# Ledger of designs, part 242: peptides against a protein of PDB entry 3EFO

Target 1, 262 residues: chain A of PDB entry 3EFO
Amino acid sequence: SQLADLYKSCETDALINFFAKSAFKAVLHQPLKVIREILVNQTAHMLACYRKNCASPSAASQLILPDSMKVLPVYMNCLLKNCVLLSRPEISTDERAYQRQLVMTMGVADSQLFFYPQLLPIHTLDVKSTMLPAAVRCSESRLSEEGIFLLANGLHMFLWLGVSSPPELIQGIFNVPSFAHINTDMTLLPEVGNPYSQQLRMIMGIIQQKRPYSMKLTIVKQREQPEMVFRQFLVEDKGLYGGSSYVDFLCCVHKEICQLLN

## One batch from the design tools (peptide; made by RFdiffusion4, then SolubleMPNN)

Design b2_p30_8_s2 (from b2_p30_8, 14 letters changed)
Fold by OpenDDE base, seed 1:
Structure b2_p30_8_s2 (fold): chain B 262 residues (1-262), chain A 30 residues (1-30)
Amino acid sequence: as target 1 above (262 residues)
Amino acid sequence: SREEEERRKMLEEVVNEGLEEFKKIVEEEE
C-alpha cells in the first residue's frame, strides 16, 4: 500500500527533470554508454517494482504502467536520444556543453518542452483565431509534404516546409513565388504584412514569450541537408545515430523487466 | 490551460498508440 501510494503520487515531469540533471551531471565522470544503460535500468527497475508489488497478474505481453508514470518512457526515450547523451556529428562539442549547462538549470516545465518539442501545423492556421494551433506528435508520420510546421523546444525554433507546401502560403510568409525561392539562410521572417504573416509572427511571439531563452529560427526545406538536423527533434522516431523509436524503447524496457522478474 | 490540456491529450495518444504497437510486437515474438 505504501509502495502503491508512492507510484500514485509520483510526478513524471519532476522525475524526468531529475533524471536529466543527474545524467547530465554524470557526463563529466562517466562514459555516455554507461549513463544510458543506467537510465534504462532505472526505468526498468521502477516499472518492474510496480508490476511485482502493485499490479495484478497479467499477460507477459502487457506493459503495466501506473497512470502517473505512463508518459515516463516517452520522456525517457527523448532523454536517451538527446545530443548530450547521444552525440551527433552535426552537433559541436561546444553546443553539447552549452545544452548540458542549460538543462542543469531548467525547471520542470522547460525540461518537458526541451525533451518533447512542440510541433505546430502552421499550414492550418486560422488568421481569425486567437488560439494557437493544436500541437501534433513529434513524428515523421505527422508531417505532410504539403504542410508547413513550426517546431520549438525552448532553445531552437524550426520552420519546416514540405516540398509541396502551398505557394500562396510561401508567398504569404516569405514574399517569394515558390518553394525553390525560399532562402534558408535567413534567421528572421520578413515582415510581409498580410494577415497570415502577421498571425504567424504573433504565434512565434507567443511561443517565445513563454520561454526564458531567445530561440534562434532556422528555416528548413524538406529533403535538403538541414532537414536531417530537424528530424532529430522528431523524438518518437528512430534516430540516425543509435537512438531508438519510442516503440522500440518500450520493447527494450519490457525485456529488461522480464529479466528482472524471472 | 487549454494548451496544457491539449498537450496532455496528445501525449496520452502517444502512449496509447505506442502501447498498442508494443503489444503487437511482443505477441508476434512469442
Scores: peptide ipSAE 0.660, ipTM 0.948, DockQ to the pose 0.851; fails the geometry check
Fold by OpenDDE base, seed 4:
Structure b2_p30_8_s2 (fold): chain B 262 residues (1-262), chain A 30 residues (1-30)
Amino acid sequence: as target 1 above (262 residues)
Amino acid sequence: SREEEERRKMLEEVVNEGLEEFKKIVEEEE
C-alpha cells in the first residue's frame, strides 16, 4: 500500500531531527509537560496508524514497529529526556538555552549523536590499533566499576572512571597513583606521554574532529556527586530527575497505541 | 563506515532487547 511504502521510506534520523527542532521551538511558548505529551502522542499515533493500516495482525503484546521506525522510540525517549525538555536542577537556564539553540541548527548526523551519545570503553583500548573501540549502549548496565569510559555527544565529553578502574590506566592517563588522586577539576588530560595516554588523546581528537563544536571534557569519578550529570547521558536508563527508561517508554507508547486502536 | 555500521548494530541491539523486555512486561500484565 501507499502508506506502507511511506513508512518504509521514512528515515528515523530525519524524523527525530524534525521532532527535536519542533519541540525545542515549542519550548518558547508551551509548557514542557505539554510538549512531552505531544511527542509521545505523535509517536503513538504514527505507530498506531502503521499497525492499523500496514501491519499484519499480531498479538497485542507485540509492539509492531516498521523497520524504518524501529529505532525511533529510542531516539524519542532520548529527546524526551533531554535537559531542554526535561529540566534538571544541575543544568542552568543558560545551558539549556544554549543546547536548544545548538540543536535548532543541527543536522541529522549531529542530532543523532547528541541525543544518543557515543560511549566508548577506553579501558579496552588497543594501543596498536588506530580504530575507535566499539561503542557500548548508553546504560549503566554496560558500565563496569573496573572500566574507564569516554562519552561524547557532540557538545560534551565525559571521561568516566570506575571506582575500581585499573591503577595502571589511571597512572597512564593522569600520572597519579590511584583513583583517589585524580583531580576531577581538570578540563584537559595531562600529557603523560605513554602509549596509552597518546592513544586516548588520539581517540579524543578523532571524536572531536568529527564534530563542529569543541567539546568540553569533564572527568567523572564513579560514586561522586558529579557522576549524576554523567548518568543523565545514559539515556536508556531511568532518569534521576524524571524521564523513563527506554523500556518504560515503550510500555507507555504501547498503552497509548492500544487506547487509540481500541 | 565501520563506525557507522557498529553504531547501527548497537542500536539494533538496543531495539531488540528493549522489545523483548517490553514483551515480557506486557505479558506479565496480562
Scores: peptide ipSAE 0.661, ipTM 0.948, DockQ to the pose 0.839; fails the geometry check
Fold by OpenDDE base, seed 5:
Structure b2_p30_8_s2 (fold): chain B 262 residues (1-262), chain A 30 residues (1-30)
Amino acid sequence: as target 1 above (262 residues)
Amino acid sequence: SREEEERRKMLEEVVNEGLEEFKKIVEEEE
C-alpha cells in the first residue's frame, strides 16, 4: 500500500530533526508540558497508524515498528529529555535559548549527535590506531568505574573519569599521579606528549572537526557533583528532572497507542 | 562510513534491548 511504502521510505533522522525544530519553535508560544504531550501523542499516533494499516495482528505486548522508524522512539525520548523542553535548574534561560537557536539551524547529522551523544570508551584506545573507538550506548550501564569515557554531542564535550580509572592513564592524560589530583576546572587537556595523550587529543580533534561549533571540554569525576550534569546526557536512562528512560518511554507510547486503537 | 555503520548497529541494539524489556513489562502488567 501507499502507506506502507511511505513508512518504509521514512527517514527517521529527518523526522527527529523536524520534530525537534517544530517543538523548539513551539516553545515560544506553548507551555513545555503541552509540547511534550504533543510529541508523545505524535509518536503514538504514527505508530498506531502503522499498526493499523501496515502491521499484521499481534499481541498487545508487542510494539511493532517499521524498520525506517524503529529508532524514532529513541530519538524522541532524547528530544523530550532535552533541556530546552525539560528545564533543569543547572541550565540558565540563556543557555536554553542558545541551544534552542542552535538546533533550529542544525542539519540532520548534527541533530542526531545532539540528541543522542557519542560516548567513546577512551580507556580502550589503541595508540597505534587512527580509528576512533566504537561508541557505546548512552547509559550508565555502559560506564565502568575503571573506565574513561569521552562524550560529545556537538556542543559539549565531557571527559568522564571513573573513580578507579587506571593511574597510568590518568598520568598519561593529565600528568598527575592519581584521580584525586585531577583538576576538573581545566577546559583543556595538558600537553603531556606521550602517545596516549597525543592519541586522545587527536580523537578529540577529529570529533571537533566534524562539528560546526567549538565544543568546550568539561572534565567530570565520577561521584562528584558535576557528574550529575554529565548523567543528563546518558539519554537512555531515567532523568533526574522528569525525563523517562527509553524503556519507560516505550511503555508510555504503548499505552497511548492502545488508547488510540480502542 | 564505518562510524555511521557502527552507530547504526549500536542504535539497533538500543532498540532491540528496549523492546525486549518493554515486552516483559507489558506482559507482567497483563
Scores: peptide ipSAE 0.658, ipTM 0.947, DockQ to the pose 0.839
Fold by OpenDDE base, seed 2:
Structure b2_p30_8_s2 (fold): chain B 262 residues (1-262), chain A 30 residues (1-30)
Amino acid sequence: as target 1 above (262 residues)
Amino acid sequence: SREEEERRKMLEEVVNEGLEEFKKIVEEEE
């Protein structure tokens, strides 16, 4: 059917960009709660329509998604958890306004990274390789106490350090003897000059070069207070201030779909 | 690009795993 073709041809990335800009524009005129509800409703309605008109009958336990929209709920959840739509105490009004304005001008690629960050396992770096390490999922389950991770979303860059991160890497990056000696107030990495430091700096440079804005670097130690800010970018996980996990979001959407179809 | 492809695959994993977990939750509630 024509409707089925529409869903199949739909570009999810473009939709997310559209929804984000639409929602962020609405922030000026509507309560955040209402905006979030609208986004959930829109998602549910789209999927309900697909199920009703395009999908084969299936068990209620299945969330039927067209292939082109399978990733939509992932990004939608990220959008709903964003500080612009879900205010967090650690984020100032000015910062929220700034991010809102930036998103309004973002292209599709920029918005993807902004809502679902790139998380790189830096502790696995091969100093002989010119390739970036493969990104891991933005979830706490993918972190390790022995690891060092770099997170980037186009606006912020975080270097997360596990409490048991290798001392040799700590020394290589910061030129200090241990985790405890790392100064988290620094916004620039020292130029230590060893291969590992150079490789990390190169990676950071590559990431920065691909983005239109200079990303602020924040050093984060595991189990310290600033880590809470970092964890908010682990977008698959349940948030601290009302944000749902991806799975919980799926359940929410499914429930609404069922209500629409019954 | 390689990076884009890797990201795509990663996101596919997110989707697939999430849907599986979702299915389990719904089935347990029924």
Scores: peptide ipSAE 0.658, ipTM 0.948, DockQ to the pose 0.824

Design b2_p30_8_s3 (from b2_p30_8, 12 letters changed)
Fold by OpenDDE base, seed 1:
Structure b2_p30_8_s3 (fold): chain B 262 residues (1-262), chain A 30 residues (1-30)
Amino acid sequence: as target 1 above (262 residues)
Amino acid sequence: EKEEEERRKMLEEVVEEAMKEFQKRVEEEE
């Protein structure tokens, strides 16, 4: 059908960019709660329409997604959890306003990274490899107390260190003997000069070169207060200030779909 | 291109795993 063809031709990345800009524009004139409700409703309506008109009859317990939109709910949940739409105490009003303005000018590629960050396992670096490590999912379940991770969203860069991160890596990166000696007030990594340090700096450079804005580096120790800010970028997980996990979001959307179709 | 493909695969994994959990929860609520 023509409708089915329309869904197949949709570009998820373009859609999320559109929804983000529309929502962020609406912030100036509508309450945040209303904007979030609209986004959820729009998501439910799109999926309900597909189910009704394009999908074969299926059990109510199944959520049928078109291939072109299968990732859309992921980004939609990220959008709903963004500090612009879901205010967080640790984010200043100025910072929120700044991010809103930036997103209004972002292209599709930039917005994609902004809403779902890349999370890289730095502790697995091969100093002889020219390839970047494969990104892992933005969830606490993918972190390790023995690991070191780099998170980037195009605006911020975080270096997260597990409490049991290897001392040899700590020495390699920071030139200090242990986790406890790391100074988290630093905004730049020291130039230690060993192969591991150089490789990490190269990776950070590659990531930065792909983005139009200079990303500020924040060093985060596990279980310290600043980690709470870092955890907000683990977008699949439940947020501390009202943001849903992705699974919870799917359940919510499903309920809305059922209501629309009944 | 390789990085983009890896990202796509990762996101597909997110979808697949979430759908499994979602289905379990929906069935439990019924």
Scores: peptide ipSAE 0.619, ipTM 0.938, DockQ to the pose 0.827
Fold by OpenDDE base, seed 4:
Structure b2_p30_8_s3 (fold): chain B 262 residues (1-262), chain A 30 residues (1-30)
Amino acid sequence: as target 1 above (262 residues)
Amino acid sequence: EKEEEERRKMLEEVVEEAMKEFQKRVEEEE
């Protein structure tokens, strides 16, 4: 059908870019709560329309997503949880304004990374490899107390250290003997010069080279207060200052879809 | 690019696993 063809032609990345820019523009003249509600509503309507007109008959209990938009709800939830739309106390007004302006000019490729960050398990680095580690899901469930993770969203870069991070890696990265000795006030990694440090720096360089803006580096220790900022980038999880987990978001969207189809 | 493909697969995993959990919740509410 014509509608089916339309949905098949949709690209998730383009859609989320559009929704983001539309929402961020609306921030100037609409309450944040209203904007978020509109986004949820738009998502529900879109999916309801698909289900009604394009999808094969299915049980009401199932959330039917077209393949072309299967990942859209993921990004939509990320958008809803972004500091521009979901204000966080630790984010200044200026920072929020800055991010808003940046997103307003972002291309499709940049926006997807911005909303769903790249989270890399740095503790698994192969010093002989030129490839980036495979990214893991942005959820606390994918972190490890024994691990070290690098998170990048095109604007910020976080190096997250588990409380039980291997001392040898800590030494390799920071040239300090233990987790407790890591200075989280630094914005640059020291030039330690060992293979692991070099590999990490190389990876960071690769990530940076792919982005138009210089990313600030923040060192984050697990269980310290500054980790709260980092956790907000674990976009699949429930937000500290509001914002649903992805699963909760799906439930919300599904309920709204059901209401629309009743 | 391999990285892009891996990201795609990762995101698909996000969807799939979330859908499983979602389904469980829906069933619990029924």
Scores: peptide ipSAE 0.618, ipTM 0.938, DockQ to the pose 0.866
Fold by OpenDDE base, seed 5:
Structure b2_p30_8_s3 (fold): chain B 262 residues (1-262), chain A 30 residues (1-30)
Amino acid sequence: as target 1 above (262 residues)
Amino acid sequence: EKEEEERRKMLEEVVEEAMKEFQKRVEEEE
């Protein structure tokens, strides 16, 4: 059917870009709560429609996602948790306005990275490799106290340091003897000159070159107050200010779908 | 691009694992 073909041909990245821009435009005219509700409803309706018109009969407990929209709920949850739609005290009004304006002009590739960041395990770097390390999921469960991670969303870059980060890596990156000596007020990494430092800088350079905006670097120590800001970019997790975990979001969407189909 | 493919696979993993947990929760609520 034409409807089935539409679902099959739909691109998730294009959809999230569309929803993001639509929602961010609506911020000027509608309450944030209403916008979030609309997004949830739209997600539920799309999936309900697919189930009704395209999917084979299945148990009510099964959430059927079309292949073309398989990861759409992931991005949708990220969108709902974004500081533009979910106000956070640590984010200024000006910053929210700025991000809103930027997203309004973002292409598909930029928006997907913006909503679901790239999280790289820097502590696993191979100094002889020219390839970027494989990104891990944006969840606290993927972090480790012994690890160092680089997070980038096209606008911001965070270097997260576990409390038990290897001293040799700390020395290699910051030229200081321990975690406690790291100055988190710095916005640039020192040019230490060792292979690890050079590799990290190369990686950061590659990431930056792929993006149209210059990303500000923020150094984050685990268990310090600024980590709370960083944790908001772990988009799969439950947020501190009302944002749902991805699983919770799925449960919510499923309940709404059931209501629509009953 | 290899990076794009890896990202796609990673996101698919997110979906798959979340669906398992989701299914568990739904069954517990029934």
Scores: peptide ipSAE 0.625, ipTM 0.939, DockQ to the pose 0.846
Fold by OpenDDE base, seed 3:
Formats: C-alpha cells, structure tokens, sequence
Structure b2_p30_8_s3 (fold): chain B 262 residues (1-262), chain A 30 residues (1-30)
C-alpha cells in the first residue's frame, strides 16, 4: 500500500532530528510537561497509524514497529530524558539553554549521537589494533566494576572508572598506583607514553575529530558523587528525575496506542 | 561503515530485549 511504502521510506535519524528541533523550539512557548506529552502522543499516533493501515492483525499485547522505525522509540525516549526537556538539578539553566541552541543547529548524525551516546569499553582495548572497540548499550547493566568506559555524546566526554579497575590500566592511563590516587579534577589525561595510554588518546582523538565541538573530558570514579551525572547518560535506564526506562516508555506508548485504536 | 553497522546492530538489540521485557510486563498486567 501507499502507506506501507511511506513507512518503509521513513528515516529514523531524520525524524528524531526533526522532533528534537521542534520540541526544543517549543520550550520557549510551552511547559516542558506539555512538550513531553506531545512527543509521546506523536509517537503513539505514528505507530497507531502504521498498525491500523499497514500491519497484519496481531494480538493486543504486541507492539508492532515497522523496520524503518524500529529504533525510533529508543531515540524518542532519549529525547524525552534530555536535560532540555527534563530538568535536572545538576544542570544549570545556562547549560540547558546552551544545549538547546546547539541541537537547533545539529545535523542528523550529530543529533543521534547526542541523544544516544557512544559508550566504549576502554578496558578491552587492543593496543595492537587500529580499530575502535565496539560500543555497548547505554545501560548500567553493561558496566563493570572491573571496567573502564568512555562515553561521548558530541558535547561531553566521560571516562568512567570502576572501583575495581585493574591497577595496571590505572597506572597505564594516569601513572598512579591505584584507583584512590586518581585525581578527578583533571580535564586532560597525562601523557604517560605507554602503548595503552597512546591507544586511548588516539581513540579519544578519533571521536573528537568526528564532532564539530570540542568535548570536555570528565573523569568519573564509580560510587563518587560525579557518577550521578554520568549515569544520566545511560539513557536506557530509569532516570532519577522523572525519566523513564526504555521499557517503561514502551509500556506508555503501547497504552496510548490502544487508546487511539479502541 | 563498520562502525555504523555495529551501532545499528546494537540498537536493534536494545529493541529486541526491551520488547521481551515489555511483553512480559503486559502479560503480567492482564
């Protein structure tokens, strides 16, 4: 059908970019709560339309997503959880304004990274490889107390250190004997000069080169206060300040779809 | 690119696993 063809032609990345810009523009005129509700409704309407016009009959318990929009809800949830739409005490008004302005100028590629960050397991680095490690899902479940992870969203870069991070890696990165000796006030990694350090620096460089803005590095120790900020970028998880987990979001969307179709 | 493909696969995994949990929750609520 014509509608089916339309959905097949949809570009999720373009859609999320559009929704983001639209929502962030609306921040100037509408309450945040209203904007979030609109986004949820829009998502539900799109999916309801697909179900009604394109999908085969299925059980009510199923959430049917076209292939072209399969990951759209993922990004939509990320958008809803963004500090521009969901205020957090650790984020200043100026910072929110700044991010809003930046997103208004972002292209499709920038926006997808901004909303769903790149999380890299740095502790798995192969110093003999020129390839970046594969990104993992932005969820606490993918972290390890023994691991070291680099998170980047195009604006910020975090180096997260597990409490049980290997001393040899800590020494390799920071040239200190243990986790306790790491100075989290640093915004730059020391030039230790070993292969691991060089590899990490290279990776950071590659990530930075792909982005139009300079990302500030924040070093985060697990279980310390700054980790709370870091965890807000684990977008699949339930937020501390009203943001839903992705699963919770799906439940919400499904409920809305059912209401629309009944 | 390889990186883009890996990202796509990762996101698809997000969807798949979430759908499983979603289905479970829906069934529990019924």
Amino acid sequence: as target 1 above (262 residues)
Amino acid sequence: EKEEEERRKMLEEVVEEAMKEFQKRVEEEE
Scores: peptide ipSAE 0.626, ipTM 0.940, DockQ to the pose 0.845

Design b2_p30_8_s4 (from b2_p30_8, 14 letters changed)
Fold by OpenDDE base, seed 2:
Structure b2_p30_8_s4 (fold): chain B 262 residues (1-262), chain A 30 residues (1-30)
Amino acid sequence: as target 1 above (262 residues)
Amino acid sequence: DREEEERRKMLEEVVEEAMKKFAEIVKQEE
């Protein structure tokens, strides 16, 4: 059917960009709660329509998604959890406004990274490789106390350090003897000059070169207060201030779909 | 490119895993 063809031809990345800009524009005229409800509703309606008109009958336990929209809910949840739509105490009004303005001008690729960050396991770096390490999912379950991770979303860059991160890596990156000696107030990594430091700096450089804005670097120690800010970028997880985990979001959408179809 | 492909695969994993968990939750509620 024509409708089925429409869903098949739909580009998820473009849709997310559109929804984000639409929602962020609406922030000026509508309450955040209403905007979030609209986004959820739109998601549910789209999927309900697909299920009703395009999909084969299936069990209720399955959320039927067209291939073209398979990852749409992932990004939608990220959008709903963004500080522009879900205000967090640690984010100022000015910062929220700034991010809103930036997103309004973002292209599709930039918006993807912005909503679902790149999380890299830095502790696994091969100093002999010119390739970036494979990104891991933005969830606490993918972190390790022994690990060091770099998170980038196009605006912010976080270097997260596990409490048990290897001392040799700490020394390699910061030129200090231990985790406890790391100064988290720094916004630039020291030029230590060893291969590992050079590799990390190169990676950071590559990431930065691909983005139109200079990313602010924040050093984060596990179990310290600033980590709470970092964890908000683990977008798959349940948020501290009303943001749903991705699974919970799916359940919510499913419930609404059922209501629409019954 | 390689990076984009890896990202795509990662996101697909996100979807697949979530769908499994989702299905389990729904079944438990029924």
Scores: peptide ipSAE 0.594, ipTM 0.931, DockQ to the pose 0.813
Fold by OpenDDE base, seed 1:
Structure b2_p30_8_s4 (fold): chain B 262 residues (1-262), chain A 30 residues (1-30)
Amino acid sequence: as target 1 above (262 residues)
Amino acid sequence: DREEEERRKMLEEVVEEAMKKFAEIVKQEE
């Protein structure tokens, strides 16, 4: 009962913040591989303990999670895929060090957004709406070649444009006639002055106001080289440099749980 | 907060969908 109470009282957001800071501190003294293994092990042990002591017997095909920790594995996989723990060639050593230091000082809310970004379908904007568009899942499956998406993680902001994004929206945002004319070297959107442009800028402003750091804007065209960097923030998907998809991560954790319970 | 609630629901969807796929994979491996 005490253990059950512990799980019921646990908050996923606080846990992931703790795990992140612990792992990022360990980077200074332990190999990245070891740190990742520890995180997976910790996840498996927590879930195994819950199953053994709190959960009713169930089929092996089911991963039983307490309500308070339902999304913990999601964030854990994001943590494992972060550039601090899983180095990527396109990210400099200095940038990794910088991000590590920032996370060490982040609160719970900031860390949530940092590990699982906000992805907004900008192409569906209602210029008369006072509400932000509903965020979509950070997966390629949720992108559209005809769409325009804004991604924010508290440190970076990306405006992703599909190869078939509507010319009228491109004109509205960039004041250029087509996708090919978009200059991806810009770090600021032009002040075009139409309702759509104004609405987008307002949304970006709202997002920025909620974060402690000024987010740099990067314009990303689908199928161009910079998109590879953007895709690393689609945290549910398999990474290019050893990061697992969320489903694959669950399978890995499950195997370890089974080993622990045998 | 509306945004927080929407985010919560979105993440729950992530979990639910993944669990379905997970279950299928595990069954195939048995």
Scores: peptide ipSAE 0.595, ipTM 0.932, DockQ to the pose 0.809
Fold by OpenDDE base, seed 5:
Structure b2_p30_8_s4 (fold): chain B 262 residues (1-262), chain A 30 residues (1-30)
Amino acid sequence: as target 1 above (262 residues)
Amino acid sequence: DREEEERRKMLEEVVEEAMKKFAEIVKQEE
């Protein structure tokens, strides 16, 4: 059917870009709560239509998604959790306005990264490799107290340090003997000059080169107060200020789908 | 692009795992 073809040809990245821009434009005229409700409703509607018109009968416990939009709900949840749509006390009105304006001009690739950040396990770096380490999912479950992770979303860059990060890596990156000695007020990594430091800097450079905006580096220590800001970028997890985990989001969408199909 | 492919696979994993958990939750509520 034409509808089936449409869903098959759907591009998730383009859709999320569209929804993001639409929602961020709506911020000027509608309450945030309403915008979020609309986005959830739109998600449910799209999936309901697909189920009704394109999918074979299945159990309610199965949320059927076409391949072309398989990851759309992931991004949709990220959008719903964004500070522009879900205000956080640590984010000023000016910052939200700034981010809103930036997203309004973002291309598909930029918006993709913006909503679902790149999280890299830096502690696994191969100093002899020119390739970036494989990104991990943006969830606390993928972090390790022994690990060091770099998170980038095109606007911000965070270097997250586990409380049990290897001292040798800390020394390699910061030229200090331990986790406690790391100065989190720095916005630039020191020029330590060892292979690990050089590799990390190279990786950061590569990431930066792919983005149109200069990303400010924030050093984050696990269990310190600033980590709370970092955790907001773990978009799969439940947020502190009303953002749902991805699973909870799916449950919410499912509920709406059922209402639509009843 | 290798990075893009890896990202795609990662996101697919997100979906698959979430769907499994989702299914369990929904079944429990039935």
Scores: peptide ipSAE 0.593, ipTM 0.931, DockQ to the pose 0.816
Fold by OpenDDE base, seed 4:
Structure b2_p30_8_s4 (fold): chain B 262 residues (1-262), chain A 30 residues (1-30)
Amino acid sequence: as target 1 above (262 residues)
Amino acid sequence: DREEEERRKMLEEVVEEAMKKFAEIVKQEE
């Protein structure tokens, strides 16, 4: 059907970019709550329409997503949880305004990274490899207390350190003897000069080179207060100041779809 | 691009796992 073809022709990355810009524009004249509701509604309507007109009958327990929209809900949830649409007390008005403005000018590729960050397990770095570590999902479940992770979203870069991070890596990165000695006020990594440090810096450089904006580095220790900011970028999880987990979001969307179709 | 492909696969995993959990939740509500 023509509708099926239309859905198949849609690209998730383009859609989320569009929705983001539309929503961020709406911030100027509509309450945030309303904007979020509209986004959820739009998502539900799109999927409901697809299910009704394009998809084969399936069990209600299955949320039918066309291939072209398979990851759209992921990004949509990220959008809904973004500080522009979901204000957080630790984020200043100026910062929100800044991010809004940036997103309004972002291309598709940049918006993807912005909404679903790249989270890299730095503790697994192979100093002999020129490849970036494989990114892990942006969820607390993918973190480890023994791990060190680098998160980048095109605007910010976080180096997250588990409470049980390997001392040798801490020494290698920061030239300090232990986790407790790490200065989180630093915005730049020290030039320690060992292979691991060099590799990390290289990786950070590669990530930075791919983005149009200079990313500020924030060092975050697990279980310290600043970690709360970092956790907001774990977009699959329930937000500390609101925002649903991805699963909960799906449930919400599903309920709305059912209401539309029944 | 390898990185892009890996990201795609990762995101697909996100979807698949969430869908499984979602299905379980829906079944429990029934």
Scores: peptide ipSAE 0.595, ipTM 0.931, DockQ to the pose 0.837

